# Peptides against a protein of PDB entry 5YCA, part 28

Target 1, 132 residues: chain A of PDB entry 5YCA
Amino acid sequence: RSLPAERNPLYKDDTLDHTPLIPKCRAQVIEFPDGPATFVRLKCTNPESKVPHFLMRMAKDSSISATSMFRSAFPKATQEEEDLEMRWIRDNLNPIEDKRVAGLWVPPADALALAKDYSMTPFINALLEASS

## One batch from the design tools (peptide; aimed at target 1 R41 M56 V101)

Design b2_p18_4 (made by RFdiffusion4)
Pose (drawn by RFdiffusion4):
Structure b2_p18_4 (pose): chain A 132 residues (1-132), chain P 18 residues (1-18)
Amino acid sequence: as target 1 above (132 residues)
Amino acid sequence: SEAEMLAEANHKLFFEES
């Protein structure tokens, strides 16, 4: 499948061990109407533009926001490119919708498949292994 | 409203430091 032409330089090496990234993750409880949910997040900063994005994980089922991954991976992605990629995820992987939180959420195996596609493997590995 | 509470929780979740 086509993907946005440019990638976040933070992701220039998919093979680095992830041990140092785990402690950078944070668990956070967020209140919703019914009621609290726990998320694990990792703040990822583009080393060139310095623009940050959060990678998101839902602690209950370890679902990963594919939307969060995409937005971090591709700085100049158009809305059309994002729409195309979310459609591809729906058609080829196993996402979930949560009424409470927007975006496409995928199980760990699907998140890792996308991480390979986006060259984000060490970061998703760290997000998945972090304490909740 | 519940819709407002969801909007605020989502904003906090995706855009704020903790």

Design b2_p18_4_s1 (made by RFdiffusion4, then SolubleMPNN; from b2_p18_4, 11 letters changed)
Fold by OpenDDE base, seed 3:
Structure b2_p18_4_s1 (fold): chain B 132 residues (1-132), chain A 18 residues (1-18)
Amino acid sequence: as target 1 above (132 residues)
Amino acid sequence: SEEELLKKAQEELYNKEF
């Protein structure tokens, strides 16, 4: 597959220590028709544009939003490029089925595989280790 | 509607600052 050419400069170093990022995560309870669910979020700000994106995890099963990862990593990507990557994820990884949430969500192992491709490993490790 | 509630929840989750 072909990923977008320009990546968020926030992710220039995939070898960062992830532990300082853990306390920057925040839990949030969202009410759905079938009851409340807790999510964990990490605010990631592009140091050049100053535009923030939130990485998201479901607390219960640790599923990660692949859509949030892609949009943070590739701020200048087109909708066509996003659609192509989401199709690749459906064909090659193991996304979950949850009608309550938008975007494409994947289990922790798949999230870490994507993190390697997007140079986001410290941020995804922190998101997975944060309390809810 | 159920669909409206789901969309609002997703928007709140994605856009809220902290």
Scores: peptide ipSAE 0.039, ipTM 0.692, DockQ to the pose 0.801
OpenDDE base, seeds 1, 2, 4, 5: peptide ipSAE 0.038, 0.037, 0.038, 0.038; ipTM 0.692, 0.691, 0.688, 0.692; seed 5 fails the geometry check

Design b2_p18_4_s2 (made by RFdiffusion4, then SolubleMPNN; from b2_p18_4, 10 letters changed)
Fold by OpenDDE base, seed 5:
Structure b2_p18_4_s2 (fold): chain B 132 residues (1-132), chain A 18 residues (1-18)
Amino acid sequence: as target 1 above (132 residues)
Amino acid sequence: SVEEQLKEAQKRLYEEEF
């Protein structure tokens, strides 16, 4: 598959130590109609545009928002490019079903596979290791 | 309503910053 040409400069180095990012994560309890759920979020700011995106993990099963990963990694992507990637994820990975959340959410192993493709491995490792 | 509660929860998840 093809990915958007321009990537967020925040992710220029996929080999960085992830441990300094762990304490930057924040846990958030959200009340849904069927009960509370905890999410862990990591604020990722594009160093050039100064626009932040939040990477998101469901604390309980460590599912991660692939949609948020894509939008953070490719800030100039078109809707068509996003739709194409989301279709690829549906066809090739194992997105979960959860009516509480929007977009595609994937298990940890799939998230790390995407992280490698998007050059954001340290950020996903930190998000996965952060406490809730 | 359930729908309103869901929308508010999603607002907190996707629109709240820190």
Scores: peptide ipSAE 0.714, ipTM 0.949, DockQ to the pose 0.783
OpenDDE base, seeds 1, 2, 3, 4: peptide ipSAE 0.710, 0.705, 0.709, 0.709; ipTM 0.948, 0.947, 0.948, 0.948

Design b2_p18_4_s3 (made by RFdiffusion4, then SolubleMPNN; from b2_p18_4, 8 letters changed)
Fold by OpenDDE base, seed 4:
Structure b2_p18_4_s3 (fold): chain B 132 residues (1-132), chain A 18 residues (1-18)
Amino acid sequence: as target 1 above (132 residues)
Amino acid sequence: SEEELLAEAQKKLYEEDF
């Protein structure tokens, strides 16, 4: 696969300590037709564009939105590049199916694999460790 | 409706700032 050439400068250093990010995560109870569900969200602002994206975790099973990771990591990605990556995720990882959410969501191990590829490991570690 | 509730839920999940 080929990832987009330009990455969000927020993720320039994949080796940073994640612990300062943990308290920045926010747990939210969201009401769905089938009942409430808790999500943990982390606001990630591109320091150049000032555009925020929210990384998201389902509290119950720790599934993480791969789509949101990709969109945050690659602000100038084309739709074709996103589609290619999402197909790769389907073919190589273990995305879940949940009618409540849009995009691809993956279990923690897969999220961490993607985080390494996208250079956003600290953010995903924080998101996974945050309380809900 | 359920559709409206789902839409609202998704707005909160994907669009709500903090």
Scores: peptide ipSAE 0.731, ipTM 0.952, DockQ to the pose 0.829
OpenDDE base, seeds 1, 2, 3, 5: peptide ipSAE 0.729, 0.729, 0.728, 0.729; ipTM 0.952, 0.952, 0.952, 0.952

Design b2_p18_4_s4 (made by RFdiffusion4, then SolubleMPNN; from b2_p18_4, 11 letters changed)
Fold by OpenDDE base, seed 5:
Structure b2_p18_4_s4 (fold): chain B 132 residues (1-132), chain A 18 residues (1-18)
Amino acid sequence: as target 1 above (132 residues)
Amino acid sequence: SEEELLAQAQKELYESDF
């Protein structure tokens, strides 16, 4: 597969220590029709554009929003590029199905695989380790 | 309604800032 050419400069170094990012995560309880669910979110701001994206984890099963990862990593990607990547994820990884959430969500191992591809490893490690 | 509650929950999840 081919990923978009321009990547968010926030992710220029995949080897950063993730521990300083852990306290930046925030847990939120959201009330759905079937009951409450806790999500952990990490605010990631593009240092050039100053536009933030939120990475997010379901606290209960640690599923991560792959769609949010992609949009944060590749803020200038076309819809066609996103659709192509989401199809790749469906074909090659193990996305979950949950009517409460939009986009594709993947288990922790898949999220870390994507993080390596997108150069986001410290951010996903922090998101996974944060308390809820 | 259930649809309205779901919509509001999704708004909180995807559009809230901190």
Scores: peptide ipSAE 0.746, ipTM 0.955, DockQ to the pose 0.805
OpenDDE base, seeds 1, 2, 3, 4: peptide ipSAE 0.745, 0.745, 0.744, 0.744; ipTM 0.955, 0.955, 0.955, 0.955

Design b2_p18_5 (made by RFdiffusion4)
Amino acid sequence: AAAAAAQARADLDAATAP
Pose (drawn by RFdiffusion4):
Parts: structure tokens; sequence; C-alpha cells
Structure b2_p18_5 (pose): chain A 132 residues (1-132), chain P 18 residues (1-18)
């Protein structure tokens, strides 16, 4: 599939061990109407533009926001490109919708498949292994 | 504490919502 032409320079090496990234993750409890949910997040900063994005994980089922991954991976992505990619995820992977949180959420295996596509493997590895 | 909770929710929405 086509993907946005440019990638976040933070992701120029998909092979680095992820041990140092785990402690950078944070668990947070967020109140919703029914009620609290726990998330794990990793703040990822583009080393060139300095623009940050959060990678998100739901602690209950370890679902990963594919939307958060995409937005972090492709700085100049158009809405059309994002729409195309979310359609591809729905058609080829196994996402879930949560009524409470927007975006496409995928199980760990699907998140890792996408991480390889986006060259984000060490970061997703760290997010998945971090304490909740 | 309330401000930190509001910020965590805003960060979540920014990461995941259109």
Amino acid sequence: as target 1 above (132 residues)
Amino acid sequence: XXXXXXQARADLDAATAP
C-alpha cells in the first residue's frame, strides 16, 4: 500500500533495542462517564521539528491506537492519506472501536505489524511491555 | 490534581480524535 512519502526522523532505525524506552512510558488513569480507564503512553518527539506526539495504549486489553502511531510516523500526512490508511487497517487488520476514545485501536500483534510498516518497532515494543 | 487529569484527557483526545 501507499504511505505518506516522508517519515518522522525519530524512526530511522527499526532494530534498536527498546530497553531504554520502557521507563519513558507513563501510566495514566483517565475518568470517563462510566468511569475510569487506564492508559499507557509514550511521548515521541520529532528530533528535527521538535513536534511531539503521544503513542497510546489501553491497559485493559493492551490495544494500541493505530491512529496515534500513524500521526506520529508521518509528519506531513494529508487527511486523505490518513483516511486511506485507516480504511486499510479496517480491511486488513483487526481493529476495535471504543465508544469512549476516538481512533482505531488494534491488538498487540496488529500494532507490531503496523510498527514494522512505519519503522516504529522499538517504540511499540516499549509501549507494549511498559507497566500499566 | 484536577488540572493534571484534564491535561491527560486533552492529550489523549489530541492523539486519537480527529

Design b2_p18_5_s1 (made by RFdiffusion4, then SolubleMPNN; from b2_p18_5, 14 letters changed)
Fold by OpenDDE base, seed 4:
Structure b2_p18_5_s1 (fold): chain B 132 residues (1-132), chain A 18 residues (1-18)
Amino acid sequence: as target 1 above (132 residues)
Amino acid sequence: SSMEQQEALQELLESTAR
């Protein structure tokens, strides 16, 4: 696979301590037809463009939106590049399908693998460790 | 409000679809 050339400068250092990001996460309960579900989100703002993206985790099973990760990491990616990456994820990782939510969601281990590829490990660690 | 927050989060979730 080929990831987009330009990455969000927010993720320039994959080795930073994630713990300061934990309290920045927010848990919210959303009502769905089959009942409530809690999500944890982390606002990630591109320091140059000032455009925010929200990383998202399902609180209960810790599934993380790979789509949100990709869009945050690669704000200038083409649709083709995103589609290619999502296909790669489907073929190589263990995404889940949840009818309640859009996008491609992956379990924690896969999210961390992607985070390494996208240079956003601290943010995913924080998102995973945040309370719900 | 709480409702607005829920709606915003729902919108974000839905926006992940392409």
Scores: peptide ipSAE 0.046, ipTM 0.697, DockQ to the pose 0.558
OpenDDE base, seeds 1, 2, 3, 5: peptide ipSAE 0.040, 0.046, 0.045, 0.040; ipTM 0.696, 0.695, 0.693, 0.696

Design b2_p18_5_s2 (made by RFdiffusion4, then SolubleMPNN; from b2_p18_5, 11 letters changed)
Fold by OpenDDE base, seed 4:
Structure b2_p18_5_s2 (fold): chain B 132 residues (1-132), chain A 18 residues (1-18)
Amino acid sequence: as target 1 above (132 residues)
Amino acid sequence: SAAEQQQALQELLESTAR
């Protein structure tokens, strides 16, 4: 697969300690037609553009939005590049089916695999360890 | 901000597109 050439400078160092990011996460209960569900979010601001993106976790099963990861990591990606990566995820990882939410969501192990590819391991570790 | 949070959530929660 071919990932976008330019990456968010926020993720320049994949080896940083994740623990300072844990208290920056926020939990929120969201109402759906079939009932409430809790999500955990982590605000990630591109230090160059100052544009924020939110990494998202479902509290119940710890599924992570791969779409949010990709968009945060590759702010200048084309739609074609995103589509290509999402297809790769479907073919190679284990995304879940949830009709309540948009994007492609993956279990923790897959999220960490993507995090390594996108150089955002500290952020995903923090998101997974945060309380809900 | 609240506006930013709502925008981020809208992108992920208001569509069934994959």
Scores: peptide ipSAE 0.172, ipTM 0.763, DockQ to the pose 0.240
OpenDDE base, seeds 1, 2, 3, 5: peptide ipSAE 0.189, 0.170, 0.171, 0.185; ipTM 0.768, 0.763, 0.763, 0.772; seeds 1, 2, 5 fail the geometry check

Design b2_p18_5_s3 (made by RFdiffusion4, then SolubleMPNN; from b2_p18_5, 13 letters changed)
Fold by OpenDDE base, seed 3:
Structure b2_p18_5_s3 (fold): chain B 132 residues (1-132), chain A 18 residues (1-18)
Amino acid sequence: as target 1 above (132 residues)
Amino acid sequence: SEAEQREALRELEESTAR
């Protein structure tokens, strides 16, 4: 597959130690029609544009929003490029359907595979290890 | 902050299909 040409400079080095990012994560309880659910979030700011994006994890089963990962990694991507990547994920990984939330969510192993592709492994490791 | 995260989630909900 083909990923967007320009990547967020925040992710220039995929080999950085993830442990300093763990305490930067935050847990949040969100109310839904069928009851509350806890999410873990990590604020990621593009050092060039200063625009923040939030990486998201469902606390219970550790599902990660692939949509949030893509939008953070590729801030200048077109809607068409995003749609193509989401289709690729549906066809090649194991996304989880959850009617409560939008976007495409994947299990931890798939999230780490995407993190490698997007050069954001330290951030996903921190998000997965953070307490809820 | 909690407010920022709620806004981020809302933006995600509005911009993506379920």
Scores: peptide ipSAE 0.096, ipTM 0.714, DockQ to the pose 0.333
OpenDDE base, seeds 1, 2, 4, 5: peptide ipSAE 0.094, 0.088, 0.084, 0.082; ipTM 0.730, 0.724, 0.722, 0.721

Design b2_p18_5_s4 (made by RFdiffusion4, then SolubleMPNN; from b2_p18_5, 6 letters changed)
Fold by OpenDDE base, seed 5:
Structure b2_p18_5_s4 (fold): chain B 132 residues (1-132), chain A 18 residues (1-18)
Amino acid sequence: as target 1 above (132 residues)
Amino acid sequence: AAAAQAAAAAELAAATAR
């Protein structure tokens, strides 16, 4: 598959230590019609544009928003490029459907596979290890 | 608390919306 040409410069080095990112994560309870659910989020700020994106994890099953990852990694991507990648994820990985939330969510192993492709491994490791 | 919940829900939607 083809990914967008321009990547967020925050993700230039996939080999960095993830441990300093763990305390930057935040847990928050969100109310839904069927009850509360806890999410963990990590603020990722593009060092050039200063625009933040939030990586998202469901605390209970550790599902991660692939949509949040893509939008953070490729801030100049078109909607068509996003749709193409989300179709690839549906066809090649194991996405989870949760009608309460928008976007495409994937289990931890798939999130780490995507993180390698997007050069986000330290950030996804930190998000997975953070307490909720 | 209610305002924080609403802000979090909006942030989740902004981060994950198609």
Scores: peptide ipSAE 0.127, ipTM 0.780, DockQ to the pose 0.909
OpenDDE base, seeds 1, 2, 3, 4: peptide ipSAE 0.126, 0.144, 0.122, 0.126; ipTM 0.745, 0.763, 0.744, 0.749; seed 2 fails the geometry check

Design b2_p18_6 (made by RFdiffusion4)
Pose (drawn by RFdiffusion4):
Structure b2_p18_6 (pose): chain A 132 residues (1-132), chain P 18 residues (1-18)
Amino acid sequence: as target 1 above (132 residues)
Amino acid sequence: SEDEMLTEANHELHFGPY
């Protein structure tokens, strides 16, 4: 599948061990109407533009926001490119919708498949292994 | 409202402190 032409330089090496990234993750309880949910997040900063994005994990089922991954991976992605990629995820992987949180959320195996596609493996590995 | 609470929780999730 086509993907946005440019990638976040933070992701120029998919093979680095992830041990140092785990302590950079944070668990956070967020209140919703019914009620609290726990998320694990990792703040990822583009080393060139310095623009940050969060990678997001839901602690209950370890679902990963594929939307957060995409937005972090492709700085100049158009809305059309994002729409195409979310359609591809729906058609080829196993996402979930949660009424409470927007975006496409995928199980760990699907998140790792996408991480390989986006060259984000060490970061998703760290997000998945972090304490909740 | 419940919709306002969801908007605020989503905002906090995406842009909250770290």

Design b2_p18_6_s1 (made by RFdiffusion4, then SolubleMPNN; from b2_p18_6, 8 letters changed)
Fold by OpenDDE base, seed 3:
Structure b2_p18_6_s1 (fold): chain B 132 residues (1-132), chain A 18 residues (1-18)
Amino acid sequence: as target 1 above (132 residues)
Amino acid sequence: SEEEILEEAQKELEEGPF
């Protein structure tokens, strides 16, 4: 598959130590029609544009929003490029179905596979290790 | 306020992450 050419400068080094990012994560309880659910979020700011994006994890089963990862990694991507990547994820990985939330969500192993492709490994490791 | 933060987070989850 083809990924967008320009990547967020925040992710220029995939080998950084992830442990300093763990305390940057924040847990919050969101109320849904069928009951409350806890999410963990990590604010990621593009150092050049200063535009923030939030990476998101469901606390219970550690599912991570692939959509949030893509939008953070490729802030200048077109909607067509995003749609192509989301279709690739559906065809090649194991996304979950949750009608309560928007975007495409994947289990931890798939999130780490995407993290390698997007050069986001430290950030996804921190998001997965953070307490809820 | 905390309530405002939660309301914005709820909106982001329902409309899409960014």
Scores: peptide ipSAE 0.033, ipTM 0.665, DockQ to the pose 0.147
OpenDDE base, seeds 1, 2, 4, 5: peptide ipSAE 0.032, 0.032, 0.031, 0.031; ipTM 0.668, 0.669, 0.664, 0.668; seed 1 fails the geometry check

Design b2_p18_6_s2 (made by RFdiffusion4, then SolubleMPNN; from b2_p18_6, 6 letters changed)
Fold by OpenDDE base, seed 1:
Structure b2_p18_6_s2 (fold): chain B 132 residues (1-132), chain A 18 residues (1-18)
Amino acid sequence: as target 1 above (132 residues)
Amino acid sequence: SEEEIIEEANRELEFGPY
């Protein structure tokens, strides 16, 4: 696969300590047709564009939105690049099927694999460690 | 839709100080 060339400068250093990010995560209850579900979200602001994206975790099973990760990591990605990456994830990782949520969601181990590829490991570690 | 979920995720909420 070919990832987009330009990455969000927020993720320039994949070796940063994640612990300061943990208290920045917030729990949010979202109502769905079959009942409420709790998510944990982490606000990630692109330091150049000032555009925020929230990384999302389902509290119950710790599934992470790969779609949100990709869009945060690659602010100038084309739709074709996103589609290609999502197809790669479907074919190579273990996405979770959840009819309640759109986008592609992956289990923690896969999220960390993607985080390494996208250079956003501290943020995903914090998101996974945060309480709900 | 994917956009709907992301829009909901990105909705500004008041959580107080970090």
Scores: peptide ipSAE 0.043, ipTM 0.712, DockQ to the pose 0.162
OpenDDE base, seeds 2, 3, 4, 5: peptide ipSAE 0.040, 0.041, 0.042, 0.041; ipTM 0.703, 0.712, 0.711, 0.710; seeds 2, 3 fail the geometry check

Design b2_p18_6_s3 (made by RFdiffusion4, then SolubleMPNN; from b2_p18_6, 10 letters changed)
Fold by OpenDDE base, seed 1:
Structure b2_p18_6_s3 (fold): chain B 132 residues (1-132), chain A 18 residues (1-18)
Amino acid sequence: as target 1 above (132 residues)
Amino acid sequence: SDEEILKKAQEELENGPF
């Protein structure tokens, strides 16, 4: 597959220690028709544009929003590029089906695989390790 | 509607307080 050419400069170094990011994560309870669910969010601000994106994890099963990862990693990506990547994820990884939430969500192992591809490993490690 | 509730919940998740 072909990923977008320009990546968020926040993710220029995939080898950084993730532990300082853990306390930056925040839990949030969202009400759904079938009851409340807790999510963990990490605010990721592009140091160049100053535009923030939130990485998101379902607290219970640690599913991660692949859509949020892609949009944060590739802020100048076209919708077509996003659609192509989401189709690749569906065909090659193990996304979950949850009608309560928008976007494509993947289990922790798949999230870490994507994180390696997007150079986001410290951020996904922190998001997965944070308390809920 | 259920769809509107889900949309609002998603927006709250993405844009809520941090």
Scores: peptide ipSAE 0.072, ipTM 0.727, DockQ to the pose 0.856
OpenDDE base, seeds 2, 3, 4, 5: peptide ipSAE 0.065, 0.043, 0.068, 0.068; ipTM 0.721, 0.693, 0.723, 0.724

Design b2_p18_6_s4 (made by RFdiffusion4, then SolubleMPNN; from b2_p18_6, 8 letters changed)
Fold by OpenDDE base, seed 1:
Structure b2_p18_6_s4 (fold): chain B 132 residues (1-132), chain A 18 residues (1-18)
Amino acid sequence: as target 1 above (132 residues)
Amino acid sequence: SEEEILRRAQEELEFGPF
């Protein structure tokens, strides 16, 4: 696979301490046809464009939206680049099947693998450690 | 669309009580 060339400058340093980000996460209960589910979210603002994205985790099983990770990491990616990456994830990782949510969601270990590729490790660590 | 659903989900989370 080939990731987009330009990455969100928010993620320029993958080695930063994640702990200050933990209290910035927020929980939210969302109602679905089969009952409520809690999500944890972390607001990530591109320091250049000022466009925010939320990284999202399902509280119960810690599944994380790979789609949101990709869109946050690569703000200038084409639809073709996104489609290619999502296909790669389907072929190489272990995305979950959840009819309630849009996008491609992956378990914690896969999210951390993607985080390394996208230089988002501190943010995903914080999202995973935050309480719900 | 999938993109619209993701956007709305983020908005719901953003403007929620927490």
Scores: peptide ipSAE 0.036, ipTM 0.682, DockQ to the pose 0.274
OpenDDE base, seeds 2, 3, 4, 5: peptide ipSAE 0.051, 0.033, 0.036, 0.046; ipTM 0.703, 0.670, 0.681, 0.696; seeds 2, 5 fail the geometry check

Design b2_p18_7 (made by RFdiffusion4)
Pose (drawn by RFdiffusion4):
Structure b2_p18_7 (pose): chain A 132 residues (1-132), chain P 18 residues (1-18)
Amino acid sequence: as target 1 above (132 residues)
Amino acid sequence: EAEEEALAEANEELYADS
């Protein structure tokens, strides 16, 4: 599939061990109407533009926001490119919708498949292994 | 409407610095 032409330089090496990234993750409880949910997040900063994005994980089922991954991976992505990619995820992977949180959320295996596509493997590995 | 507002606020917290 086509993907945005440019990638976040933070992701120039998909093979680095992820051990140092685990402690950078944070668990956070967020209140919703019914009620609290726990998330794990990793703040990822583009080393050139310095623009940060959060990678998100739901602690209950370890679902990963594919939307969060995409937005971190492709700085100049158009809305059309994002729409195309979310459609591809729906058609080829196994996402879930949560009434409470927007975006496409995928299980760990699907998150890792996308991580390879986006060259984000060490970061998703760290997010998945971090304490909740 | 109140439930939607609560959800919007909780979602904002996901992508904010603490």

Design b2_p18_7_s1 (made by RFdiffusion4, then SolubleMPNN; from b2_p18_7, 10 letters changed)
Fold by OpenDDE base, seed 5:
Structure b2_p18_7_s1 (fold): chain B 132 residues (1-132), chain A 18 residues (1-18)
Amino acid sequence: as target 1 above (132 residues)
Amino acid sequence: SEVEEQIAKANEKLYSEE
């Protein structure tokens, strides 16, 4: 597959220690028609544009929004490029289906695989280890 | 949903400035 050429400079070094990012994560309870659910989020700010993006995890099963990962990693990507990547994820990984939330969500192992591809490993590790 | 709102807001900010 072909990923967008320009990546968020926040992710220039995939080898950074993730532990300092863990306390930056925040849990929130969201009310749904069928009851409350807890999510964990991590604010990721582009150091050049100063624009923040939030990575999201479902607390219960640790599913992570691949859509959010992609948009954070590739802020200048076209809708066509995103659609192609989401299709690739659907065809090659194991996304979950949840009608309560938008975007494509993947289990932890898939999220870590994507993190490697997007150079986001420290951020995804922190998001996965954060308490809820 | 609020999750959708969080994703949408973040995406809107990114695409508006880059």
Scores: peptide ipSAE 0.035, ipTM 0.618, DockQ to the pose 0.097
OpenDDE base, seeds 1, 2, 3, 4: peptide ipSAE 0.036, 0.031, 0.034, 0.034; ipTM 0.658, 0.638, 0.645, 0.616; seed 1 fails the geometry check

Design b2_p18_7_s2 (made by RFdiffusion4, then SolubleMPNN; from b2_p18_7, 10 letters changed)
Fold by OpenDDE base, seed 5:
Structure b2_p18_7_s2 (fold): chain B 132 residues (1-132), chain A 18 residues (1-18)
Amino acid sequence: as target 1 above (132 residues)
Amino acid sequence: SEVEKLIAEANEKLYSEE
């Protein structure tokens, strides 16, 4: 597969310590028609454009939105590039289906694999370790 | 709450196509 050429400068260094990011995460119980669910979120702001994206985790099974990861990592990606990557994820990883939320969600191991590809490892580690 | 607002914003972005 081919990932977009231009990446969010926030993710220029994949080796940074993730610990300082943990307390920046926030958890909240959200009410859905079929009942409540807890989510954990981490605000990630592009240092150049100042545009924020929110990485999201389902507290119960630690599923993470791959769609939000991709859009944060590649803010100038085309819809075709995103569709290609989401298809790759569907074909090669183990995404889950949850009709309550949009996008493609993946389990922790897959999220970490994507994080490595997108140079987002510290941010995904922090999101996974944050309390709910 | 602030968290709910942020999640709502995130979800709105996820529901839209870029």
Scores: peptide ipSAE 0.040, ipTM 0.688, DockQ to the pose 0.087
OpenDDE base, seeds 1, 2, 3, 4: peptide ipSAE 0.039, 0.040, 0.036, 0.032; ipTM 0.691, 0.685, 0.671, 0.656; seed 1 fails the geometry check

Design b2_p18_7_s3 (made by RFdiffusion4, then SolubleMPNN; from b2_p18_7, 13 letters changed)
Fold by OpenDDE base, seed 2:
Structure b2_p18_7_s3 (fold): chain B 132 residues (1-132), chain A 18 residues (1-18)
Amino acid sequence: as target 1 above (132 residues)
Amino acid sequence: DEVAKLIEQANQQLYSDP
């Protein structure tokens, strides 16, 4: 696969300590037709464009939004590039189908694999370790 | 709730993008 050339400068160093990011996460309960569900979010702001993206985790099973990861990591990606990556994820990882939410969601192990590819491991680690 | 709204907006945006 081919990832976009330009990456969010927020993710310039994949080796940073993630622990300072843990308290930056926030939990929220969202109501769905079949009942409430808790999400954990982490606001990630592109230091150049100042555009924020929210990385999101389903608290219960720790599923992570791969779509949000991609959009945060690659702010100048084309729709075609995103589609290609999402197809790759479907073909190579283990995305979870949840009709209640948009985008492609993946389990923690897959999220961490993507995080390595996107150079955002500290952020995903923090999101996974945050309490709900 | 602001946080809930943000999550909802995020979801809506994901569906709205081509």
Scores: peptide ipSAE 0.046, ipTM 0.676, DockQ to the pose 0.092
OpenDDE base, seeds 1, 3, 4, 5: peptide ipSAE 0.039, 0.037, 0.040, 0.039; ipTM 0.686, 0.664, 0.687, 0.675

